# Peptides against a protein of PDB entry 9IZ0, part 77

Target 1, 345 residues: chain A of PDB entry 9IZ0
Amino acid sequence: ITCLGSNGHTYKQLVKGGNDDLRQDAVMEQVFEQVNGFLRSYRKTSQRNLSMRTYKVIPLALKTGVIEWVQDTIPLGEYLDSAHKVYHPKEWSLSTCRKLIAEKQMEDLETRLKVYDLVCRHYRPVFRHFFLESYADPVQWFTTQTNYARSTAVASVLGHVLGLGDRHGQNILIDKTSGEVIHIDLGIAFEQGKKLPVPECVPFRLTRDVVDGMGITGVEGVFRRCMEFTLETLRREEDSLLSVLEVLRYDPLFSWLISPLRRMKKQKMQLENFNQPESGNITTDASRDPKIQRNNVSGESEAERAILKVRQKLSSTLSVEASVGELIRIAQDPSYLALMFCGWS

## One batch from the design tools (peptide; aimed at target 1 H168 F341)

Design b2_p27_5_s4 (made by RFdiffusion4, then SolubleMPNN; from b2_p27_5, 16 letters changed)
Fold by OpenDDE base, seed 4:
Structure b2_p27_5_s4 (fold): chain B 345 residues (1-345), chain A 27 residues (1-27)
Amino acid sequence: as target 1 above (345 residues)
Amino acid sequence: AGEELKELLEKEREKLEEELKKLLEEL
């Protein structure tokens, strides 16, 4: 829809209807705005303009809402699919890569690593071309690539700390003007991505294409340094961040757990993306009550566990440099990426 | 022409990244 603002300007708005929990997005955007306050308060992050890019979410009644349509953006996955066809027309399609990973999803780690390596050799990184195509002026190119690395660093630290999941290429937008990343669909947080049918096992998305966009220095330039400054700021503001999360503990509308419906929707989307024929006989044999011990882990006990995990991730037991180094290592480790739904791009 | 321009742009890129790295080390 197009909305007329009180200032007389027209704004494009995306109206999402249905089961998308825009309230969870709105709450996570509020957490990001608080974190942006912390990042502005510290010299090391403020002087670098470090922020999590936010978008306006207006939750409406019945899980509907208006999302600010971020103008001049493209989904990372849409750019990568298009660019890969242009720059590597003799390589495999994204669908071929997905199929091969899916066919081997139940195999051992060694087999999955071999398939991941094979896919990586037939689907090379292209995200560097985004900056080369979009910015003819060298100063604008450099500024935009720097903004990309900075914004990706903030999003990576914050995504790890908050346990933000479902970070596939359609949930990461690139701002074509600034080069900044915008994370959308924030409904999988506090490590609930580990409860997906294909569990998330990386702290954040740092795939080959995400790194390719950082330039020649890759992760060892602006990205690593901005991760360090961001984590240092979050460690200093631990009590403030935990206090913000404690407010969410008492919000009866905030879901610390992935809803069964959302999990089923994501499962269906994963199966559709794998072109797995619906083996039609998921007989909902409702008769096997799996004693899923509903451990009536009270929603309170799940919130408490989530907050404890955030505190653990902010621990000063390791240096900032050591902690960031380990996060970058894990996020790029083929032994984790080979287990992901789409770890190659 | 296109490859030479790409190589020139890549060299200027490396130089700017090194200059920024120095500036980031000084800050």
Scores: peptide ipSAE 0.016, ipTM 0.410, DockQ to the pose 0.010
OpenDDE base, seeds 1, 2, 3, 5: peptide ipSAE 0.012, 0.000, 0.011, 0.015; ipTM 0.362, 0.243, 0.366, 0.418

Design b2_p27_6 (made by RFdiffusion4)
Pose (drawn by RFdiffusion4):
Structure b2_p27_6 (pose): chain A 304 residues (1-257, 299-345), chain P 27 residues (1-27)
Amino acid sequence: ITCLGSNGHTYKQLVKGGNDDLRQDAVMEQVFEQVNGFLRSYRKTSQRNLSMRTYKVIPLALKTGVIEWVQDTIPLGEYLDSAHKVYHPKEWSLSTCRKLIAEKQMEDLETRLKVYDLVCRHYRPVFRHFFLESYADPVQWFTTQTNYARSTAVASVLGHVLGLGDRHGQNILIDKTSGEVIHIDLGIAFEQGKKLPVPECVPFRLTRDVVDGMGITGVEGVFRRCMEFTLETLRREEDSLLSVLEVLRYDPLFSWLGESEAERAILKVRQKLSSTLSVEASVGELIRIAQDPSYLALMFCGWS
Amino acid sequence: EEEELEMQEEFLESQEEMHAETHELFS
């Protein structure tokens, strides 16, 4: 529902009747805003202008809340389905991948990895072409690319820290003229998903297409540097963060999917920010664990 | 405006479908 504005600008409101966890999304956006404040009060974490982008959430009801449909965007999932067909029509479709993995569900580990390798060899990455031929001449393209890399890196690090759940393309919106990513529908949090009826391996969203979109350089460079600066900044302001997560713990609003999984979740948050391991080593291990095909194969259908 | 509403609805349906499929033992 799109309305005009007094200044002359239109605002789009996405109202949902489905039982999306919009209250959890709102509190998570509050945490994200405070994180943007942390990144704002520091030298390195603001020269890069890095920020975990927040979209305003106004949940009138958990089942029937209303959120801000962000200015013109194309969701990642709804995108690179058309791009996959246009750029690579000869290669297999999503239908062959999907339920072929469906056949993979009951198979053993080696079979799952083999079929995944086959399908991934068939379906070459295509998201790299969105930033080309869409935005502008090269300067704006590069600014958009670095904006995406930064925003996705910060969002991914924060989601791993807070154990964010669903991370399909249907829950990722790419801005366009700016390139900052906006994660949407973050209902599952504090390590909710891996432990699904169907298990997962990857801690944060990192497919082949996503790393292909970061540029010619994979996730080694601007992405890793932004991630590690984010990790260090979050560690330096750890006390305030755990304070925020504690106030989230003691209220019965945040979903942590008497004693609760929230306690263990924030303990794992502290471990993730623990200074025992160097931050650089932590970022390296995170990139490896999110990029390796062995982990990616067991994730779910698609996710190429 | 009607097209935008349709797109928003398709987007919501696609999310729901992905959620449902993610939660299935058998696809």

Design b2_p27_6_s1 (made by RFdiffusion4, then SolubleMPNN; from b2_p27_6, 18 letters changed)
Fold by OpenDDE base, seed 1:
Structure b2_p27_6_s1 (fold): chain B 345 residues (1-345), chain A 27 residues (1-27)
Amino acid sequence: as target 1 above (345 residues)
Amino acid sequence: DKEEEERAKRWLERIEEERREKRLLRL
């Protein structure tokens, strides 16, 4: 829909209907607005205009809402798929890479590392070309690449601290005007990504293409420094952040657990991306319901566990530099990326 | 796509065989 604002500006809005609860997205956007307050209050982050890019989410009913349409954006995964075909037309298709990783998903780590290395050699990073193609002016090029590295750093720290999952290339938008990242579909938080059919093992998305977009310095430039300043701000504001999360503990509409239905839907979407439509009636005999031990862990006990994990991630036991260094190391480790659904791009 | 995937599988199998042979030669 298109709405005229009281300011005379025209806003596009996405009406999302279906079985997906938008309350989770709306709550995470509210947490990001509070964190953006902390980032504006601290000199080191304010001087760099560090923020999590937000969008307005209005839940209208138990599965329907209005989302702000982020204008002039492209999904990271859509750009990368198109750019790989242009710059490396003789390399492997994204479909071939996905299929090889999936066929070896149940194999040992040594085999999965070999497949990951093989895929990486036949699917090379291209995300640097986004900035080179879009911005012919050197000042605009430098500014947008800097904004990308800054916004990715903020999103990486927040994504780790809040345990944001499902950070695939379709859930990360690039603003074509600013170069900033915008994270969407926030319904997997507080490490519930570890409960997906392919468990998430990285703290945030820092794949080869995500790094290639940072330019010649990679992670060692603006990105590392902005992660450090963001984590320093969140450690300073720990009590304020925890107080915001404690309000959610008592929200009966907030789910601290991934719903079995959402888990099954993500499982089907992961599997359907592997089936070319060969017309074979695979009657999936639904009789293998894995007895999900309904550990009746009260929603309160899961909220408490989530808040304790946030506190643990904000711990000052290591320096900010040491903590960021370890997060960057883990996020780039082939032993974790080889276990991911799409760790090569 | 299917022919590219079959080439990729045959290439992976060859590397796994060469690595098995190199392991057997070290025992």
Scores: peptide ipSAE 0.029, ipTM 0.620, DockQ to the pose 0.021
OpenDDE base, seeds 2, 3, 4, 5: peptide ipSAE 0.023, 0.028, 0.024, 0.023; ipTM 0.564, 0.541, 0.567, 0.536

Design b2_p27_6_s2 (made by RFdiffusion4, then SolubleMPNN; from b2_p27_6, 19 letters changed)
Fold by OpenDDE base, seed 4:
Structure b2_p27_6_s2 (fold): chain B 345 residues (1-345), chain A 27 residues (1-27)
Amino acid sequence: as target 1 above (345 residues)
Amino acid sequence: DKEEEERAKKWLKLIEEEKKEKLSLVL
C-alpha cells in the first residue's frame, strides 16, 4: 500500500499478514533504536556512523501489521542465488546443496563436515560481485563495501548479544544505495533459535558469502574493528541496555519464548525446503496437543534467564579483542556451519 | 537438474564408502 504522510510525503508500506507476530519485530526495532543512541553517544562508534539499520513496524494485530517498505533493497539470499547462477553456472544449484545437507542431517559431525566441504567446493562465494556490479566508481565501491562491513559488524555484535535467530539470507536485506544490511523478521530472539528443529549454533551469520562481501581483507580490518568498537560501546552501556530489556519483561505483548505456531511453521518450512516427501501421517491430531507441560517456567523466569545471558555476553572477563576474536572464530567454524540449515552461503 | 543430482549422489556415496573403510580399519 502507499500511505500519504501528514507531511505530504508518500510512503510505500508492506502489509504483512499471516502467522508472524509483528509485535516482536516492533519491540526489537525499538531496542535497536536505543542501541543506536548508545552508538551515537560513544566517540569510537559515532565517528564511524555505526548503527543497526532499522525499519518502521506498526503492529495492527497479533499477526498483522504494516512494515515500512524498504525501497532499493534486495534479500541477500535472492542476490546470492541469482549471482551464483551467473558467475558459477557449472556449479551446483542451491536446491542440490540443500538436498545433500538434508540427506545427511542426522549423521555424525565427521560425515556432516565432509558433506559441508563437498557443498562448499561446488558452491563458491559470489557476494563480492554485488559491490562490483552496483558501484562502477571506485570511491562508491569502497564506501559501500565499507558500509556493508560496518553494518554487518554492528548487526553481528547486536545479534549475538540479543541472541537473534533465524538469520537466513531472506531475513537479511542489502540496501543497494548504501551497501548496509537490514535485518528483518526479528521474532526469534534471546537464543530461541537453539529451540528450532535445526538448532542455531553460530552467534551470527558469517558464512563464506557474508565474508566475501567484505572484500579482500575479509573479516580483518573494518569488520573486526567495528565489531570491537560496537562491543566496547555495548559493554559501556550494559546497565542502560539491561534496563531497556527489563522493561520488556513486563510487556505482556512481548514473548521471550518462541511461539509453538512459529516453531511449527519453521519446522514445516525446513522440511519443505528439504523436499522430504510429506510422509502423509502428520496426523495433526490437534486434539492431542500433548500437554507439553508448559513447565510453568514462568515467562518471567525465561526473561530473567535471557537478561542474565545478555549480561554474561557483555562480561568484561575477556578483552573486547579476545571476545570478538572468539565470536568471529565460532561464526566461521565449519564444525558449526556444517550443522546449520544453510551454512555454506 | 537430474544429472546434477545424480552426480551429487555419487559424491555422497564416496563419502559413505570412505566412512565404512575408516570404520573397518578401527575394528
Scores: peptide ipSAE 0.233, ipTM 0.818, DockQ to the pose 0.024
OpenDDE base, seeds 1, 2, 3, 5: peptide ipSAE 0.229, 0.005, 0.215, 0.226; ipTM 0.815, 0.330, 0.809, 0.814

Design b2_p27_6_s3 (made by RFdiffusion4, then SolubleMPNN; from b2_p27_6, 19 letters changed)
Fold by OpenDDE base, seed 4:
Structure b2_p27_6_s3 (fold): chain B 345 residues (1-345), chain A 27 residues (1-27)
Amino acid sequence: as target 1 above (345 residues)
Amino acid sequence: DEKEKEKAEKWLKLIEEARKEKLSVKL
């Protein structure tokens, strides 16, 4: 939809109708705005203009809202699929890679690592070309690549701390003007991605293509330093961040748990993306949901566990440098990436 | 519906109050 603002400017807006609760996105965007306030308050982060890039979410009803259409953006996954066909036309298609990973999903880690390595050899990184193609001026190129590394660092720390899931290439937009990343579809938070049919094992997305976009220094340049400054800021503001999350504990509309419907929708999308034939005998025999003991863990006790897990991630037991070093290591570890839905790009 | 609306309005008010308190500590 295109809306005319009271200022006479036309704004493109995406009306999302359906089963996705945009209230969770709106709440997470509000948490990001509070964190952006912390990042502006500290010299080390403010001098670098570190922020989580936000977008306007206006929930209109329980399942309907208006999302600001982020103009001049492209989904990371859309760029990568297109660029890979251009720069590596003799390599495997994304569909071939997905199929091979899916065919081995139930195999042991050693077999999955061999398939992941094979896929990686037949699907090389291309994301550096985004900056080389889009920014002919060296100053713009350097600025946008720096903005990408900075925004990715902030999003990686926040994504880890808040336990953001479902960070696939379609849920990460690249701003073509600034080079900043914009994370969308925030409905899987507080480690609920571990409850997906393909569990999320990495703290944030740091795949080969995400690293390739950082330029020649990869993770060891602007990215690492900006992660460190972001984590240092969040540790200093721990009580302030926890207080913001405690307000969400009392939000009757905020879901600390992944909805069964969203889990089923993600399962279906994963199966469709794997081109697994609908084995027509997924009788949704709702009768054989294994009794996951619904421990009647009150929604309050799930909120308390989520907040406790955020506090644990902000612990000063390790230095900022050691904590960031371990997060970067885990996020790039083939033993985790081989288990992911799309860990190779 | 009305009870959820009243809870949402109370929550919005709590956020606005918490935002005002954080503004008052910076003055």
Scores: peptide ipSAE 0.006, ipTM 0.265, DockQ to the pose 0.017
OpenDDE base, seeds 1, 2, 3, 5: peptide ipSAE 0.000, 0.000, 0.000, 0.000; ipTM 0.326, 0.274, 0.277, 0.219

Design b2_p27_6_s4 (made by RFdiffusion4, then SolubleMPNN; from b2_p27_6, 17 letters changed)
Fold by OpenDDE base, seed 1:
Structure b2_p27_6_s4 (fold): chain B 345 residues (1-345), chain A 27 residues (1-27)
Amino acid sequence: as target 1 above (345 residues)
Amino acid sequence: EEEEKKRAEEWLKKIEEEKKLKLSLKL
């Protein structure tokens, strides 16, 4: 839909209907805007214009809303699939890599590491080419790559602290103008990604292609330093951040738990990405509601556990440098990436 | 695409054969 704004400008809007958890997206975007306030107030982060890129989410109903269409963006996964075909036409397809990882998903870690290494040898990083192709001017190239590393650092710290899940290449947009990352589909938060059929075991997405986009310095340049300044800001503003999250504890429309339906949808999408989409009418025979005992874990007790985990992640027990160093190590560890649905790119 | 799948399946088979061999050497 195209809407005319009160300022006379036309805005493209995406209407999402059905079972999309737009309320969770809207809430997470509100948390990001508060965090952007903290980043603007702190000298080390404000001097670098550190922010989480936000988008407008207008929930119209419990499962329907309007999302701001972020113009001039591309999904990271769409760019990577296209770029791999261009730069590495003799390497394996994304479908082949996915098939190999899934066929060994139930195997031991040693077997999964061998499959991951094999996939990595036949699917090499290409994301550096995004910046090299898009920006012929060296100043624009350097600026956009710097903006990418900065925005990825903010999103990585914030994604870890809030426990954002489902950070696959289709849920991360790249702004073609600024090089900044835009995270979408925020309905898996507070470590609910660990409850997916393929449990998330990394704090944020720091795959080989995500690192390749940072250029020759990889994680050891702008990225590490911007993670450190972001975490330092969030630790300083811990009470302010926790106060923002406490407001969400009382939002009856906010779900601290991933819905069984969303888990099943993500499970099907993880399985159907292996078979061609048969446009078969999935008759949602909604009649077999498995009596999953609603363990009456009060939504309040889940909110309390989520807030406690945020506090634990903001703990000053380790230095900012040590904490960031460990997060970067874990996010790049093959023993974790080999367990992911798409940890190779 | 089919030839790529076939090569991928041959590599999976090698990983399984190595796993079986390692298991047999521990027994």
Scores: peptide ipSAE 0.209, ipTM 0.818, DockQ to the pose 0.025
OpenDDE base, seeds 2, 3, 4, 5: peptide ipSAE 0.209, 0.191, 0.203, 0.202; ipTM 0.820, 0.810, 0.817, 0.815

Design b2_p27_7 (made by RFdiffusion4)
Pose (drawn by RFdiffusion4):
Structure b2_p27_7 (pose): chain A 304 residues (1-257, 299-345), chain P 27 residues (1-27)
Amino acid sequence: ITCLGSNGHTYKQLVKGGNDDLRQDAVMEQVFEQVNGFLRSYRKTSQRNLSMRTYKVIPLALKTGVIEWVQDTIPLGEYLDSAHKVYHPKEWSLSTCRKLIAEKQMEDLETRLKVYDLVCRHYRPVFRHFFLESYADPVQWFTTQTNYARSTAVASVLGHVLGLGDRHGQNILIDKTSGEVIHIDLGIAFEQGKKLPVPECVPFRLTRDVVDGMGITGVEGVFRRCMEFTLETLRREEDSLLSVLEVLRYDPLFSWLGESEAERAILKVRQKLSSTLSVEASVGELIRIAQDPSYLALMFCGWS
Amino acid sequence: SEELEEKAREAWEKAEEEGFTPATPSF
């Protein structure tokens, strides 16, 4: 529902009747805003202008809340389905991949990896072409690319820290003229998903297409640097963060999917920010664990 | 902002009359 504005600008409101966890999304957005404040009060974490982008959430009811449909965007999942067909029509469709993995579900590990390797060899990455031929001449393209890399890196690090759940393309919106990513529908949090009826391996969203969209350079460079600066900044301001997560713990609003999984979750948050391992080594291990095909194969259908 | 809250309320009321949009499936 799009309305005009007094200044002459239209605002789009996405109202949802489904039982999306919009209250959890709102509190998570509050945490994200405070994180943007942390990144704002520091030298390195603001020269890069890095920020975990927030979309305003106004949940009138958990089941029937209303959120800000962000200015013109194309969701990642709804995108690169058309791009896959246009750019690579010869290669297999999502239908062959999907339920072929469906056949993979009951198979052993080696079979799952083999079929995944086959399908991934068939479906070459295509998201790299969105930033080309869409935005502008090269300067704006590169600004948009670095904006996407930074925003996705910060979102991913924060999601791993807070154990964010669903990370399909249907829950990622790419801005367009700016390139900053906006994660949507973050209802599953504090390590909720891996422990699904169907298990997962990857801690944060990192497919082949996503790393292909970061540029010719994969996730080694601007992405890693932004991730590690984010990790160090979050560690330096750790006390304030755990304070925020504690106030989240003691209220019965945040979903942590007497004693609760929230305590263990924040303990794991502390471990993830623990200074025992160097930050660079932590970022390296995170990139490896998110990029390796062995982990990616068991994730779910698609996710090429 | 207040203007956004008001528009969000109006959008919610309209959606109550026209029907709400279902949740998007994950798969």

Design b2_p27_7_s1 (made by RFdiffusion4, then SolubleMPNN; from b2_p27_7, 9 letters changed)
Fold by OpenDDE base, seed 2:
Formats: C-alpha cells, sequence, structure tokens
Structure b2_p27_7_s1 (fold): chain B 345 residues (1-345), chain A 27 residues (1-27)
C-alpha cells in the first residue's frame, strides 16, 4: 500500500498477511529503539553513530500487520546469489552447494566439515563487490563500508544478547545508500532458533560473505571495536535493558516461545529449499505430525529463563575484549557453520 | 588482491586529504 503522510510525502508500506505474528517484530523493534537510546547516551558509541537500524511495525491482527517499506534496500541473500553468478560464473551454484550440504546433514561432524570445506572452495565470497560497484567515489565507498561494519557489529551484539535467530540472507537487508544492515523478521528471539530443525549454533551471522563486506580488515578494526563498544554500553545499561525485558514478561500477548505454526513454516521452507528439484515431482508426504509435547512450562518460566540468559550474556566475568573475541571466534568456527543452513555464504 | 589494497590505500589517502576522515573515530 501507499500512504500519503500529513507532511505531503508518500510512503510505501508492506501489508503482511499469513501466519507470522508481527507482535514479536514490533516488540523487538521497541527493544532496539531503547538500546539505540543507550548507544546515543554513551560517548564511545554516540561518537561512532552506532545504532541498530529499525523499521516501523504496526500489528493489525494476530496474523496481519503493516510494515514500513525500507526504501533503497536489497536482501543480502538476493545480492549474494546474483553477485556469485557474475563474479564466479565457473564456481558452483547456490543450489549445488545447498544440495551437497543437505545430502550430508545426517553424517558425522568430520564428514560435514569436509563437505563444508569443499563447498567453501567452490563458492568464494563476493560481498566486497557490493561496495566496490555501488560507490565510485572512494570517500563514499569507505564511508558505506564503515557503516556496514558498524551496523553489523551492533546487530551482532544485539542479536547475540537477545538470542535473535533465523538470520538467513533474506532476513538481512542492505541499505544501498548508507551501507547499513537492517534485520527483519524478528519472530525468533531468546534462543528459540536452537529449536529449529537445523539448530542455530552461532551467536550471530558472521559467514564468509558477511566478513568479505567489511573489506581488507575483515572482522578486525571497525567491526571488532564497534562490537566492543556496543557490548560495553549494554553491560553498563544492563539494569535498564533487563527492566525493558521485564515489561515484556507481563505482556500476555508476547510469546517467549516459537509458535508451532512458525516452526512448521520454517520447517517447510527449509525442506523446500533443500528439495528444489531440477524437474521431478517428489511429493514427500510431510504428514508426520511431530507430537508437540506441550511441556506445560508456564510462559512466565520461559520469560524468566530468557531474561536470565540475557543477564548471563551481559556478565562481566570476561573482559569486553575477551567476550567479543570469543563471540567472533564462535561465529566464524567451521564446526558450527558446517551445521548451519547456508553457513558458507 | 593487490588492486583492492591499492584502491583502499587511495581511498584512505583521499579521505585523509579531503578531511573526510569521518568526524567519528574510525576505531
Amino acid sequence: as target 1 above (345 residues)
Amino acid sequence: SAELEEIARKALEIAKKEGFLPATPLF
């Protein structure tokens, strides 16, 4: 839809219908706006204009809402698929890579690591080309690449702390003007990504293409330092952040658990992405209803557990530098990435 | 590639020369 604002400007908006509860997206966007307040108040983060890019979400009903159309954006996964075809036309297709990883999904870690390494050698990073092609001016190139590294650092820390899941390349937008990342579809939070059919084992998405976009320094320099300053700010504002999350504990409409419908939809999408046939009708009857053991864990007990995990992630047991160093290490570890959906890109 | 390093070096030199070091610390 297109709305005329009271300022005379026309705004495009996305009406989302279906099975996704936009209330979780709206709540997470409110949490990000509060965190952006903390980032603006702290000298080390405000001096770098560190923020989580937000978008407006208006839930209209349980399954329908209006989302702000983030102008001048492209999904990271859409760009990467197109760019790999241009820059590496002799390498394997994304479908070939997906197939090989899927064929070995039930194998041991050693076999999965060998296949992951093989895929990585035949599907090389290209995301640096986004910045090189989009910005002919060296100052604009450097500024946008810096903004990308900064925004990715903030999103990585927040994504880890809040346990944001489902961070595939279609749920991460790149702003073509600023180079900043925008995280969308926030309906898997508080480590509920570990309950997906392919469990999320990394704290945030730091795949080879995500790193390639940071330029020559990779994870070092801007990205690492901005993660450190963001985590330092969140540790300082721990009580403020926990107080914001405690308000959600008392929201009867907020679900601390992944909805069965959303889980099934993600299961189906994962299976469909593995089963893209080069031409052949295999109707796999997915009629095995996994007995949803409704463990009657009260929604309150899951909220308390989620808040406790946030507190634990903000613990000062390790230095900021040591904590960030370990997060970066884990997020890039092939032993985790080989277990992930599209961990090579 | 050496070409990417040279582009980045030139970009950094231009950014230094134009005073367009982001008014924000890079690091």
Scores: peptide ipSAE 0.024, ipTM 0.434, DockQ to the pose 0.012
OpenDDE base, seeds 1, 3, 4, 5: peptide ipSAE 0.000, 0.013, 0.023, 0.000; ipTM 0.287, 0.352, 0.399, 0.263; seed 1 fails the geometry check

Design b2_p27_7_s2 (made by RFdiffusion4, then SolubleMPNN; from b2_p27_7, 10 letters changed)
Fold by OpenDDE base, seed 1:
Structure b2_p27_7_s2 (fold): chain B 345 residues (1-345), chain A 27 residues (1-27)
Amino acid sequence: as target 1 above (345 residues)
Amino acid sequence: SKELEELARKAYEEAKKKGFLPATPLF
């Protein structure tokens, strides 16, 4: 729908109805706005205009809400699929790569690493072209690539700290004007991505294409330094951040756990993306809707565990530089990326 | 790859020469 704002501007809005709880997204966006407050308060982060890009989410009911339509964006995965066909027309298709990874999903790590390496050799990074083709002015090119590296750094730290899952290329938008990343579909948080049918093993998305978009320095320079400044800010504001999360502990509508429905939906989407025929023994025993008596006790224990994990990730046991160095290492490690649904791009 | 790196390097050096480097610290 298109709405006229009180400021006289027309806004496109997405009315979402169905099965997705927009409250999860709205709550995570509120956490990001609080974190953006912290980033504005510290000289090192404010001088670099570090922020998590947010979008407006207005939940109207458990299954209905209004989402701001982010204009002038493209999903990272959509850009990469199109650009790869243009710049590498002789390389493998995304479907071929997905198929080969899926066929080896149940194999040992050594076999999965060999297939991942093979896929990587036949599907080269292209995301550098986004900046080169979109911005003819050298200033705009440099500014937008810098904004990309900065926003990716903030999103990477926040994604790790909050345990954001499902960070695939369709859930990461690129703003065509600013070069900033916009994370969407935030309903997998607090390490619940580890409970997916394909477990998430990386702290954030730092695939070869995500790095390729950072330009010639890759992770070294703007990205690393902005991760360090972001983590330094979050460590200083630990108590403030934990206080924000503690408010969410008392929201009876907030889910600290991945819903069985969302897990099944993601499983189905993964199977469809692999062109695997439904092996007919997914007994849709949909009749066992366990009335998960959300024993309030179980929700509180999960919230407490989630908050404790956030605190552990903000621990000053390691330096900021050492912590960021380890996060970057793990996020780029082939041994983790080979286990991912799409770790090659 | 090398041609794109050289294009990127040239674009960066042109942006730098024009004084259009973001007033914000890179590092």
Scores: peptide ipSAE 0.092, ipTM 0.588, DockQ to the pose 0.013
OpenDDE base, seeds 2, 3, 4, 5: peptide ipSAE 0.030, 0.044, 0.047, 0.000; ipTM 0.283, 0.608, 0.585, 0.228; seed 4 fails the geometry check

